# Designs tried in a protein design run: peptides against a protein of PDB entry 2Q3Z. Part 4

Target 1, 272 residues: chain A of PDB entry 2Q3Z
Amino acid sequence: YVLTQQGFIYQGSAKFIKNIPWNFGQFEDGILDICLILLDVNPKFLKNAGRDCSRRSSPVYVGRVVSGMVNCNDDQGVLLGRWDNNYGDGVSPMSWIGSVDILRRWKNHGCQRVKYGQCWVFAAVACTVLRCLGIPTRVVTNYNSAHDQNSNLLIEYFRNEFGEIQGDKSEMIWNFHCWVESWMTRPDLQPGYEGWQALDPTPQEKSEGTYCCGPVPVRAIKEGDLSTKYDAPFVFAEVNADVVDWIQQDDGSVHKSINRSLIVGLKISTKS
Target 2, 254 residues: chain A of PDB entry 2Q3Z as posed
Amino acid sequence: YVLTQQGFIYQGSAKFIKNIPWNFGQFQDGILDICLILLDVNPKFLKNAGRDCSRRSSPVYVGRVGSGMVNCNDDQGVLLGRWDNNYGDGVSPMSWIGSVDILRRWKNHGCQRVKYGQCWVFAAVACTVLRCLGIPTRVVTNYNSAHDSNLLIEYFRNSEMIWNFHCWVESWMTRPDLQPGYEGWQALDPTPQEKSEGTYCCGPVPVRAIKEGDLSTKYDAPFVFAEVNADVVDWIQKSINRSLIVGLKISTKS

## One batch from the design tools (peptide; made by RFdiffusion4, then SolubleMPNN)

Design b1_p8_3_s2 (from b1_p8_3, 4 letters changed)
Fold by OpenDDE base, seed 3:
Structure b1_p8_3_s2 (fold): chain B 272 residues (1-272), chain A 8 residues (1-8)
Amino acid sequence: as target 1 above (272 residues)
Amino acid sequence: PPQQPVSS
């Protein structure tokens, strides 16, 4: 996981799984140096360099920093996300074939955010950075991936009497979503949570005031231990949320209906 | 292909 420089990222939908080749390039010239720059411009370093540096021996700490720094939200991070198909003032997320060009562009332009990324781009760049820093990491894809915005483990749709969705969709389900899993011990948790940890660098929800996510033990998600730091409820919802329709009737009453046609979560882990 | 919401 640390040594592989090329791999595949799964995309598409649950019914039509696709993949793209990706050059992670963690051993290419200058990439490690860029990863170190990324650490040196993170908000925690800028606030207290000594404290930040003293914690860089912890893959838990570093993983969380990288999750936040791969996106440009809240900091001098690498990528700006965009999903509206208007990419003319940058590079289409679909155009990237590897992490190296992205990281080099970021560094060469004075750590200015690179336009643009979507989930697999964020995940792939995070994977490159974490591998550079010696943390075994893989990209994972989850089909029908939920984005829970109010931390209730539900995706909620508001519908009229005809079943039509009303208003702007706040909560939603992605056709697919990518994040990373990193292998590390968790001395900050109870025994048994060592192993794969989920980290999500796509800016979806804030964690402790910053757009970052994880690390959270994959085991905790599988076992439903939502008290486990970091961000267990959010990651759990990505793969396990229930879908609820709130249907308003003609008389103004609201009916709660479980939507059994939308099944959240189908996770695929990669070998490289 | 882009990441996009599923139809609901």
Scores: peptide ipSAE 0.480, ipTM 0.937, DockQ to the pose 0.533
Fold by OpenDDE base, seed 4:
Structure b1_p8_3_s2 (fold): chain B 272 residues (1-272), chain A 8 residues (1-8)
Amino acid sequence: as target 1 above (272 residues)
Amino acid sequence: PPQQPVSS
């Protein structure tokens, strides 16, 4: 989880699982230096360098910083996400084959955001950075991955009398989503939450005002302990949300229905 | 294929 530089990332859908090869390249020339630059341009360092540096011995702190800095939201982070199939002014997310080129481009252009990433690109870059910093990390893929926007642990679809979804489909289930899990102790929590911690660098929801997510103990998600920092409800929903249809009838009545055809969550953790 | 919403 630290030494492996090459591996596979799982993609596709629950019915059609796919994978791509990926070069994490954490030991390639200059990559560690770029990871250190990433830390030195983070908002917490810019605000108070001494305090930030004093906390870098904590993988909890560093993991949270990295999850925020891999995306360019709110800061001088690495990647700009895009999902609308318009990539002409950058690189298609599907074109990347490793983290090294992304990190080098970012650094070489004065820490300017790299266009473009999607979930597996964010996750892979985060994995590289965390491994560089000595934190055991793996990429995780979750099929039928929910994006809960209002922290109610539900994916809600509003439908007309014909069952057609109304509005802009703000809440959704991704065919797949990727994040990372990092191994660390959690001295900031009650005993028993050491081990794998979920971190999500894809800019989906803000955590304490920043587009970052985690670390949250995988055990907490498994056991449904939603009080555990950080971001347990959001990560829990990614793998466990229920789907609800709100069906508007022509007479103005609304019917609530549990959508059992959409099963959220099928998680695969990689070994390399 | 890219990351995308599932059909509902």
Scores: peptide ipSAE 0.473, ipTM 0.936, DockQ to the pose 0.551
Fold by OpenDDE base, seed 2:
Structure b1_p8_3_s2 (fold): chain B 272 residues (1-272), chain A 8 residues (1-8)
Amino acid sequence: as target 1 above (272 residues)
Amino acid sequence: PPQQPVSS
């Protein structure tokens, strides 16, 4: 989880699981230096360098910073996400084969955001950075991964009387989604939450005003303890959300229906 | 293979 530089990332769908090889390259020349630059351009450092540096001994603090800095939302972060198949002015997310080239491009262009990433790219870069900083980290893939936007632990579809989806369809389920799990103690929580912590660097929802997510104990998610910081409801929903259809009738009434055909969550943790 | 929404 720290020493392995090459691995695989799982992709595809629940029915058709695929994987790609990935070079994390945390020990390649200059990569650690780039990770340190990443820390030195984060908003908390720019606001108060002494305070930020004093907290870098905490994997909890560093993990949260890295989660925010791997995406370029709200800061000078590494990657710009894009999902609309228009990648002509950059690099297709599907073209990347490792974290090293991404990080080097970012640094060599004055910490300008790299175009483009999707979930596994964000997760892989975060994994590289966290490993560089001595935090045991692995990439995780979740199939049928929910994106809950309003923290109600539901994916809600609005449908007309014929069952056709209406509206902007903001809430959705990804065929797959990737994030990372990092091993750390949680002295900021009650005892028992040491171990794997989920961190999600893909910009999905803001946490305390920043596009970041976690760390949250995997145990807390498994046990349904949504009071644990950080972002337990969001991460819980990614793997456990129920799907609800709101069906409008002719008379204007709305019927709530549980959609049992869409099963959220099938998590695969890598072994290296 | 890109990340994409599941058909509902």
Scores: peptide ipSAE 0.471, ipTM 0.937, DockQ to the pose 0.533
Fold by OpenDDE base, seed 5:
Structure b1_p8_3_s2 (fold): chain B 272 residues (1-272), chain A 8 residues (1-8)
Amino acid sequence: as target 1 above (272 residues)
Amino acid sequence: PPQQPVSS
């Protein structure tokens, strides 16, 4: 998980699983230096360099910083996400074949955000950075991945009397979503939560004011311990949310209906 | 295909 530089990332859908090869390249020339630059431009360093540096021995701290810095939201992070199929002013997310070119572009352009990424690109870059920093990390893919925006562990659709979705579809389910899992101890938690920790660098929801996510023990997610930092409810919902339809009737009443056709979550982890 | 919403 640290030494492997080439691997596969799973994509597609639950019914049509596919994968692409990816060059993580954590040991290629200059990549470590770029990772250090990433740390040195993070908001916490800029606010208090001494404090930030003193905490870099903690994979928990570093993981959280990397999660935030792989996306360019809120900071001088690496990647700008885009999902609207308009990539003419940059590189299509589907064009990337490895992390190295992305990181080099970022650094070589004065830490200007690279256009563009989607979930697997964010995850892959995070994986590269974390591995480069000596943190065992793997990319994971979750099919039918929920994006819960209000921390109620539900994906809610509002529908008219005919079942048609109304208004802005804010909450949604991705065909697939990628994030990373990193192996670390959790001295900041009660005993037993060492091991794989989920980190999500794709900007989806803010955590403590920053678009970052995790680390949260995979065990906590499996056991439903939503009090566990960081961001357990959000990550839990990605893999376990229920789908609810709120159907407004002609008389003005609203009916709550469980949508059993949309099943959230099918997580697979790589062995590389 | 890219990452995209599942049809509801």
Scores: peptide ipSAE 0.481, ipTM 0.937, DockQ to the pose 0.551

Design b1_p8_3_s3 (from b1_p8_3, 3 letters changed)
Fold by OpenDDE base, seed 4:
Structure b1_p8_3_s3 (fold): chain B 272 residues (1-272), chain A 8 residues (1-8)
Amino acid sequence: as target 1 above (272 residues)
Amino acid sequence: IPQHPVSS
């Protein structure tokens, strides 16, 4: 989880699981230096360098910073996400084969955001950075991964009398989603929450005003302890959200139905 | 393959 530089990232769908090889490259020349630059351009450092530096001994703190800095939202972060198949002014997310080129491009262009990433790219870069900083980290893939936008642990679809989805379908389920899990103690929590912590660098929802997510104990998610910082409800929903259809009838009545055809969550953790 | 919403 620290020493391996090459691995696989799982992709595809629940029915058709695929993988790609990925070079994390945490020990390649200059990569550690780039990771340190990433820390030195984070908003907390820019606001108060002394305070930021004093907290870098905490994997919890560093993990949260990295989660925010891997995406370019709100800061000088590494990657710009894009999902609309229009990648002509950058690099297609599907073309990346490792983290090293991404990080080098970012640094070499004055910490300008790299175009483009999707979930596994964000996760892989975060994995590289965290490993560079000595935090054991692995990429995780979740199939039928929910994106809950209103923190109600539901994915809600609004449908007409014919069952057709109305509106822009803001809430959704990804065919797959990737994030990372990092091993750390949680002295900021009650005993028992040490171990794997979920961190999600893909900009999906803001956490305390910043596009970042976690760390949250995997145990807390498994046990349904949604009060545990950070971002337990969001991460819980990614793997456990229920899907609800709101069906409006011609007479104006609304029927609530649980959509059992969409089962959220099938998490696969890497072993290396 | 890219990420995409599942059909519902």
Scores: peptide ipSAE 0.467, ipTM 0.936, DockQ to the pose 0.535
Fold by OpenDDE base, seed 5:
Formats: structure tokens, sequence, C-alpha cells
Structure b1_p8_3_s3 (fold): chain B 272 residues (1-272), chain A 8 residues (1-8)
């Protein structure tokens, strides 16, 4: 995982799985230096450099920092996400073929955010950075991936009496979503949670005030231990959320309907 | 292909 510089990222939909080749390039010239810059511009370093540096021996700490810094939300992070198909003032997320160009652009432009990324771009860059820092990491794709916004483990659609979705910021399911899994021990947790840890650098929800996610043991997600830091409920919901329709009638009554046509979660982990 | 919401 650390040594592989080229790989594949899975995309598409559950019914039409696709993949693209990706150059992670963690050993290319200057990439490690860029990763160190990424650490040195993170908010925790800026607040207290000594404390931040003292914690960089922890892959848990570093993983969480990287998760936050790969996106430009709240900091001088690497990538700006965009999903509205208006990419004319930057690079289309679909145009990237590797992490190296993204990281070099970021560094060469004074740590200015790179336009643009979507989930697999965020994940791929995070994978590169984590591998550079010696953390075994792989990109993961989850099809029909839920974005739970209120930590209730549900995707809720509000509908009128005609079944039309109401509201502009309802919860949603992505056709696919990518994040990373990193191998590390978890001395901050009870024994048994060492191994693969999920980290999500796509800015979806804030964790402790920052757009970051994880690390959370994959085991905790599988076992439903939602108390496990970090962000277990959110990651759990990505792969396990139930879908509910709330149908409001003219008389003000509300009908709850379980949407069985939308099945959340089909996770594919890469082998390299 | 881009990431997009699943139609419901």
Amino acid sequence: as target 1 above (272 residues)
Amino acid sequence: IPQHPVSS
C-alpha cells in the first residue's frame, strides 16, 4: 500500500461499476516536501507549532490533520470541491489523472486551493499524502453512499402529498463516494481497534468544528460501535443509513414511509 | 464520471 504509486479508483454506480487509473506518485520528486508543507500550514501548527510537531508521531493525529487539510474548507487546504458542473475557472474534477500535479499546483501557488475536486480526487490526494508519511493507505469506494447531516443514521426526504421532494438542502445519497482507509494502531481506544481506519477528506460534515472525518476503526463500523472516535456515526451512516420518506398531507398529517428502493452502501476496497 | 445524487 505504501509502495504502490499507480492504482485504480472505482467510480460509477452500483449497477455500472467503473474504474480509472490514478497515479498516486508518493515517491515522485518534491512530493514529500509538499506533504510536510501541508502539515506546517495546518491550523493546529499555526496555533501551537510545538504541540503539533510533538503529535506528528501519531498516525491517528496525522490522519485527522490530513483529512482536514486535503480540503480547503476552514484552512489553507489543497482542494476546493465542486459538484455543479461549472468548472470553467479551474480544472474539471474528471480531468485529473494523479495526485502529483494537484499537490504541485497547490504548493507552487502559495498553498492556494486547487480547483476542483470531487470525492475520488480528495481521497486520492489524501492517499498520496498519507503514503508519503509512511501510513499504509488505500482508496475506498462506496456505492449508494449516504450523507447523513444530522447524525440520526437516516436519510430523510420530505415530500408533499404528491411525493415531490420539498426543501433545498435535504439529505442525499451519492451514486458513489470515495474515502481512504489507513492502517494504524489505536492506542487512544480500547484494545482490538487496530487495523484499517476510515478517513474522509471530502468536506461533508464538520467534526469538532473542522471539515474532517476520522480516523475511525473499520471494525467499529462493522460492529456498530458508534461511540468510537472519530465520527463513527457519520461513517456508519454512509454505509448503513436507512432511507425514510416523510409525506406531508394537506391536513397537516405526516406519513412515514420506509424507502426500500434505495439501499445504502456497497463498499469496495482496493487491494493496492 | 462525476459524483452525483441518486434520484429518488
Scores: peptide ipSAE 0.486, ipTM 0.938, DockQ to the pose 0.534
Fold by OpenDDE base, seed 3:
Structure b1_p8_3_s3 (fold): chain B 272 residues (1-272), chain A 8 residues (1-8)
Amino acid sequence: as target 1 above (272 residues)
Amino acid sequence: IPQHPVSS
């Protein structure tokens, strides 16, 4: 989790699980220095360097900073996400084979955002950075991963009387989604929440005004303790959301239907 | 394979 520089990231779908090799490269030359630069350009450091530095001994604090800084949303972060298959002005997310090239490009271009990433790229870079900083971290893949946009623990589809989805389909289920889990104590929480903490660097929802997510105890998610900081409802929904169809009838009435054909969540954690 | 929405 700290010493392994090469591993696999799971992709594909729940029915057709695939993996790719990935070079995390946390011990390659200059990578630690880049991770330190990442910390030194984060908004909290720029606002109050002394306060930021005083908190860097906390893996909870550092994990949250890293989850925000791996994406370029709201800050001088590393990666710009893109999902529309138009990657001609950058590098296709599917082209990356490791974190090192991404981090070096970011640093060498004056901390300009690298184009482009998707979930596993974000997760892998976060994994590299966290490992560099001495935090045991692994990449996690969740198949049929929900993106709840309104914090109601549901994925909601609006349908006409024929069952056809209406509108732009704002809420969605990803075929797969990747984030990281980091091992840390949680002195900021009640006893028993030490261990694996979920962190999601893919910019999906804002947490306290910034595109970041976690850390949240995996145990809290498993036990359904949604009051646990940070972002427990969002992470819970990724793996446990129910799917609801709102079906509009011809008479204007709306029928609520539980969609049992879409099963959210199949999480796979790696040992490497 | 890139991320994509699951068809409902």
Scores: peptide ipSAE 0.489, ipTM 0.939, DockQ to the pose 0.537
Fold by OpenDDE base, seed 2:
Formats: sequence, C-alpha cells, structure tokens
Structure b1_p8_3_s3 (fold): chain B 272 residues (1-272), chain A 8 residues (1-8)
Amino acid sequence: as target 1 above (272 residues)
Amino acid sequence: IPQHPVSS
C-alpha cells in the first residue's frame, strides 16, 4: 500500500468526492538523488551540516524538514503555492499527474521553486520524498478542512446585523485539504504515540518560524492531547475546529453562535 | 479540481 508508486488522491467536496490518479514515482530513476539534494539544501544543513546529517536517522526530524522543504516558503523548497487562478507564468496545479516531473523540474532548474502547487500537490510531493527516504507515508484528504490562524481552535466569522460577513476572511474552511501521514516511533514523546503522524507541507501557518507542520501523532489529535509536539492545536483545528459566528445586533449587543461538529472535518480519506 | 474556501 504505502510502497505503491501509483495511486489516487481524493479531492472535491464532502458531497461530491472526486479522485485523480497520481504517480508518486518514488522508485523512478534519479528521484532518490533529488530527495537527497532536498535535504542538502535545507536551512538546517546550510547552518550546520554535521548536526543536520547526524539527525537524519530520526524520521521525526526528517519529516519536519521535508514538511518545510516541499514548499518554497523560507527556503529553496520545491513548490510555490497559488490559489488565485492565475497560472499563466507556470503550470496549473490541476495539470500535474505525478511527483516525478515536479521534482525533476525543481532539480534541473537549480532548485528553483516550481510554479504552481495546491494542497494535494504539496502532499503528494511530500509523500514521494518521505517514501524515498524510507518513511512509510500516505496522502490524507480532509473535507471541510479548517485553517485556524490564531490557534484558538475556532473559525471565527464576524457578521453585521444583516448576517453579512465583515472584516478579513483570513480564517476559512477549505472544501478539501490534503496532507500526509507518516509511520514512525516517537521517542521524543511519552509512550503510546508511535504510529501515524500528521505532516502538512502546504504553507498555511508558521511553526517555530518556518512554514511547516508536524509531525504530530494522529492518536494525540484523536484523543485531544494538544500539548503534543508538533503543532497539535493547528492539526486538531483542521479536523475539529468549531465555527463561531459573532453577530452584532441593532442595539450594539453581540450574539455568539457556536456550531460544533457539524461542518469541519466531515470526512477524512486516505489514498488507495 | 482546485482547492477553494467554502462560502460561509
């Protein structure tokens, strides 16, 4: 399953689930070499090569590095995200059919960021890289996936007396969002958190100053242990955030409406 | 299909 080179990535919406075929291609010629280049251009290696290399035996460390390096934010990473439907100066995110072409383009152009990706592209490339590095990994799709920006486990909308949304829609719910889960032990945590770990390479929020996310035990998310590193509150919110509407009334009062467990995280699917 | 925000 996790060693298959070809698979499907789930997309669409909760009501209309779709999938696309994807060539992960982790065993194709030259792909492992590209993954090693990715490690060798990461900021931690550039800062202290010996320290970085000494830590590459840890899938926790490597997973976190890959999460950061699949996006080009903050570093010489692989993909530039774009969501505004203006892709004329690159490749539409919807045009990709596999990770191999993306990785080869990145390497062949001197580790220049590839234009463009969206969540499933980021996740798929991360999946390829992690598999190449010997970490069992799968792509996960969450429908109605929340993006919490202030780590309060809420998606907050402010509304006027007419119910119209006011202010910046910085926090939002994606129709779908993809990330990866990787199998690893967690010797850096208390016992019981071995197994699937969530990693999110789509640049959404900074973790310790870098656009990366995880690894965090899926078990911790399911059990609500938000103290567990890394980024448990953010990942928890992706799948469990409550939606809060702050509605201003005519008299200046504010009504708070909380919607729980009805919108966010309706379905989580893994690749086949 | 593209990823996009759900309308609230």
Scores: peptide ipSAE 0.419, ipTM 0.926, DockQ to the pose 0.528

Design b1_p8_3_s4 (from b1_p8_3, 4 letters changed)
Fold by OpenDDE base, seed 1:
Structure b1_p8_3_s4 (fold): chain B 272 residues (1-272), chain A 8 residues (1-8)
Amino acid sequence: as target 1 above (272 residues)
Amino acid sequence: IPQQPVSS
């Protein structure tokens, strides 16, 4: 989780699981220096360098900073996400084979956002950075991964009387989604939440005003402790959300129906 | 290979 520089990332769908090789390259030349630059350009450092530096001994603090800085939302972060198949002005997310080239490009272009990433690219870069900083980290893939936008632990579809989805499909289920889990103690929480912590660097929802997510204890998610910082409801929903159909009738009434055909969550944790 | 919404 710290020493391995090459590994696999799981992709595809629940029915058709695939994987790709990935070079994390945390010990390659200059990569640690780039990770330190990433910390030095984060908004918290720019606001108060002394306070930021004093907190860098905390893997909780660093993990949260990294989750925000791997994406370029709100800051000078590394990657710009794109999912619309229009990648001609950059690099296709599917073309990356490792984190090293991404980080080097980011640094060499004055910390300009690298185009483009999707979930596994964000997760892989975060994994590299966290490993560089001495935090045991692995990439996790969740199939049928929910994106809950309103923190109600549901994926809601609005349908007409014929069952057709109406309006903008704001909430969604991804075929797969990747994030990272990092091993750390949680002195900021009650005892028992040490161990794997989920961090999600893909910009999906804002946490305390920034596109970041976690760390949240994997144990808290498993036990349903949604009060646990950070972002327990969102991460819980990624793996456990129920799907609801709101079916509109001709008279304007709406019927709530549980969609049992869409099962959220099939998490795979990697060894390397 | 790309991340995409599942059919609903």
Scores: peptide ipSAE 0.513, ipTM 0.944, DockQ to the pose 0.537
Fold by OpenDDE base, seed 3:
Structure b1_p8_3_s4 (fold): chain B 272 residues (1-272), chain A 8 residues (1-8)
Amino acid sequence: as target 1 above (272 residues)
Amino acid sequence: IPQQPVSS
């Protein structure tokens, strides 16, 4: 998890699982230096360098910083996300084959955001950075991954009397979503939450005012302990959200229907 | 295949 420089990332859909090779390249020349630059341009360092540096011995702290810094939202982070198939002014997310080129481009352009990333690109770069910093990390793929925007553990669709979705989908389910899991102790939590911690660098929801997510114990998600920091409800929803249809009738009444056709969550972890 | 919403 620290020593492996090449691996595979799962993509596609639950019915049609695919993978791509990825060069994480955590030991390639200059990559560690770039990871250190990433830490030195983070908002917490810029606000109070001494405090930030004093906390870098904590993988919990570092993991959270990296989650925020891999995306360019709110800071001088690495990647700009884009999902609308308009990539002409940058690099298509689908064209990347490794983290090294992304990190080098970021650094070489004065820490200017790299265009563009999607979930697996964010996850892969985060994996590289965390491994560089000595934190055992793997990329995880979740098929039919929910994005809960209102923290109610539901994906809600509004439908007309004919079952047609009305308006723009505020909440959604991704065909797949990638994040990382990092191995660490959790001295900031009650005993038993050491082990794999989920971190999500894709800018989906803000956590404490910043587009970052985690670390949250995988065990907490499995056991349904949503009180554990950080961001347990959001990560729980990614893998366990229920889907609800709100169907408006002609008479103005609204019917709540549980959508049993959309099953959220099929998580796959990698050994490499 | 890019990351995309599932059909509802």
Scores: peptide ipSAE 0.508, ipTM 0.941, DockQ to the pose 0.540
Fold by OpenDDE base, seed 4:
Structure b1_p8_3_s4 (fold): chain B 272 residues (1-272), chain A 8 residues (1-8)
Amino acid sequence: as target 1 above (272 residues)
Amino acid sequence: IPQQPVSS
């Protein structure tokens, strides 16, 4: 979780699980230095360097900072996400084979955002950075991964009388989604929440005003303790959301139906 | 393959 530089990332769909090889490269030349630059350009450091530095002994604090800084939303972060198949002005997310080139490009271009990433790219870069900083970290893939936008633990589809989804389809389920789990103690929580903590660097929802997510104890998600910081409801929904169809009839009536054909969540944790 | 919404 710290020493392994080569690994696999799981992709595809629940029915057709795939994987790609990935070079995390946390021990390659200059990578640690780039990770330190990442910390030194984070908004908290820029606001109050002394306070930020004093908190870097906390893997909870550092993990949350890294989650925010791997994406370029709200800061000088590493990656710009894109999902519309228009990658001509950058690098296709599917073309990356490791974290090293991404981090080097970011640093070499004055900490300018790298185009482009999707979930596994964000997760893999975060994994590299956290490992560089001595935090045991693994990439996690979740199939049929929900993106809950309104914190109600539901994925809601609005449908006409023919069952056709209406609107912009903002609520959604990903075929797969990747994030990281990092091992740390949680002195900021009640006893028993030490261990694996979920962190999600893909910019999906804001947490306390910043596109970051976690750390949240995997145990809290497993036990349904949604009061546990950080972002327990969001992470819980990724793996456990129920799907609801709101079906409007021609007479204006609305029928609520549980969509049992869409089963959210199939999580795979990696060892390397 | 890209990350994408599942068909519903």
Scores: peptide ipSAE 0.514, ipTM 0.943, DockQ to the pose 0.536
Fold by OpenDDE base, seed 2:
Structure b1_p8_3_s4 (fold): chain B 272 residues (1-272), chain A 8 residues (1-8)
Amino acid sequence: as target 1 above (272 residues)
Amino acid sequence: IPQQPVSS
C-alpha cells in the first residue's frame, strides 16, 4: 500500500464492472517534492505555518488536508471536477493514465488547477499523495454510490401522481464512486477505531466549511457508529443509504415508499 | 468510463 506504484482502479457499473490500469508513481522523480508543495499551499499552512507543520505528524490531520487539497474547491488544490462531457478546454477525465502527469502539470503551472477530474482521478491522486507521505492507502470503488446532501441517510426522489420524478434531482446515485482508505491509528477517538479510514477527495459536500471528507473509521461505518469524526453520516450514506420515493396522491397527500429497485452500495477495496 | 448518475 506504500510501495506499489502501478495498479488498477475499478469503474463501470454494478452489472458491468470494469477496471483501468493506473500509474500512481509515488516514487517517481519530483513527486514527493510536489506533495510537500501541496501541503505548503494548503489554507491551514497559509494561516499559521507553525501550527500546520506541528500537526503533520498526525496522519489524521494530513489525511484531512490532502482530502481537501486534491480538489481545487476552496483552495489552490490540484483538480477541477467536471461531469458534463465538455472537456475541450482541458483534458478529459477519461484520458488520464496516472497521477504523475497530473501532479507535474499542477506544479509546473504554478499550482493552477488541472482540468479535469472525476471521482477515480481524485481518488488516485489522493492515493499517490498519501503514499508519498508514508500513509498506507488504497483506492476504493463503490457501485451505486449515494450522494446524500442533507445527512438524513436517504436518497429522496419526489414524484407526481403519475410517478414522474420532480424537482432538481440534487440527491442522486452514481453508477460508481471512488475514494481512498488509509491505514492509521485514531488517538482522537475511543479505542478500537484504528485501521482503515475512509477519505473522499471528490468535492461532494462541505465538511466544516471545506470540500473534504474524512478520515472516518471503516469500522465505524460498518457498525453504524455515526457519532465518530469525521463525516460518518455522509460516508455511511454513500454505501448504505435507503432510496425513498415521495409520491404525491390525487388528494394532495404524500406517500412514502421505499424504492427497492435501487440498491445502494457495492464496495470493492483494492489489494494493491 | 465516465462517472454518471444512475437513472431512477
Scores: peptide ipSAE 0.496, ipTM 0.941, DockQ to the pose 0.531

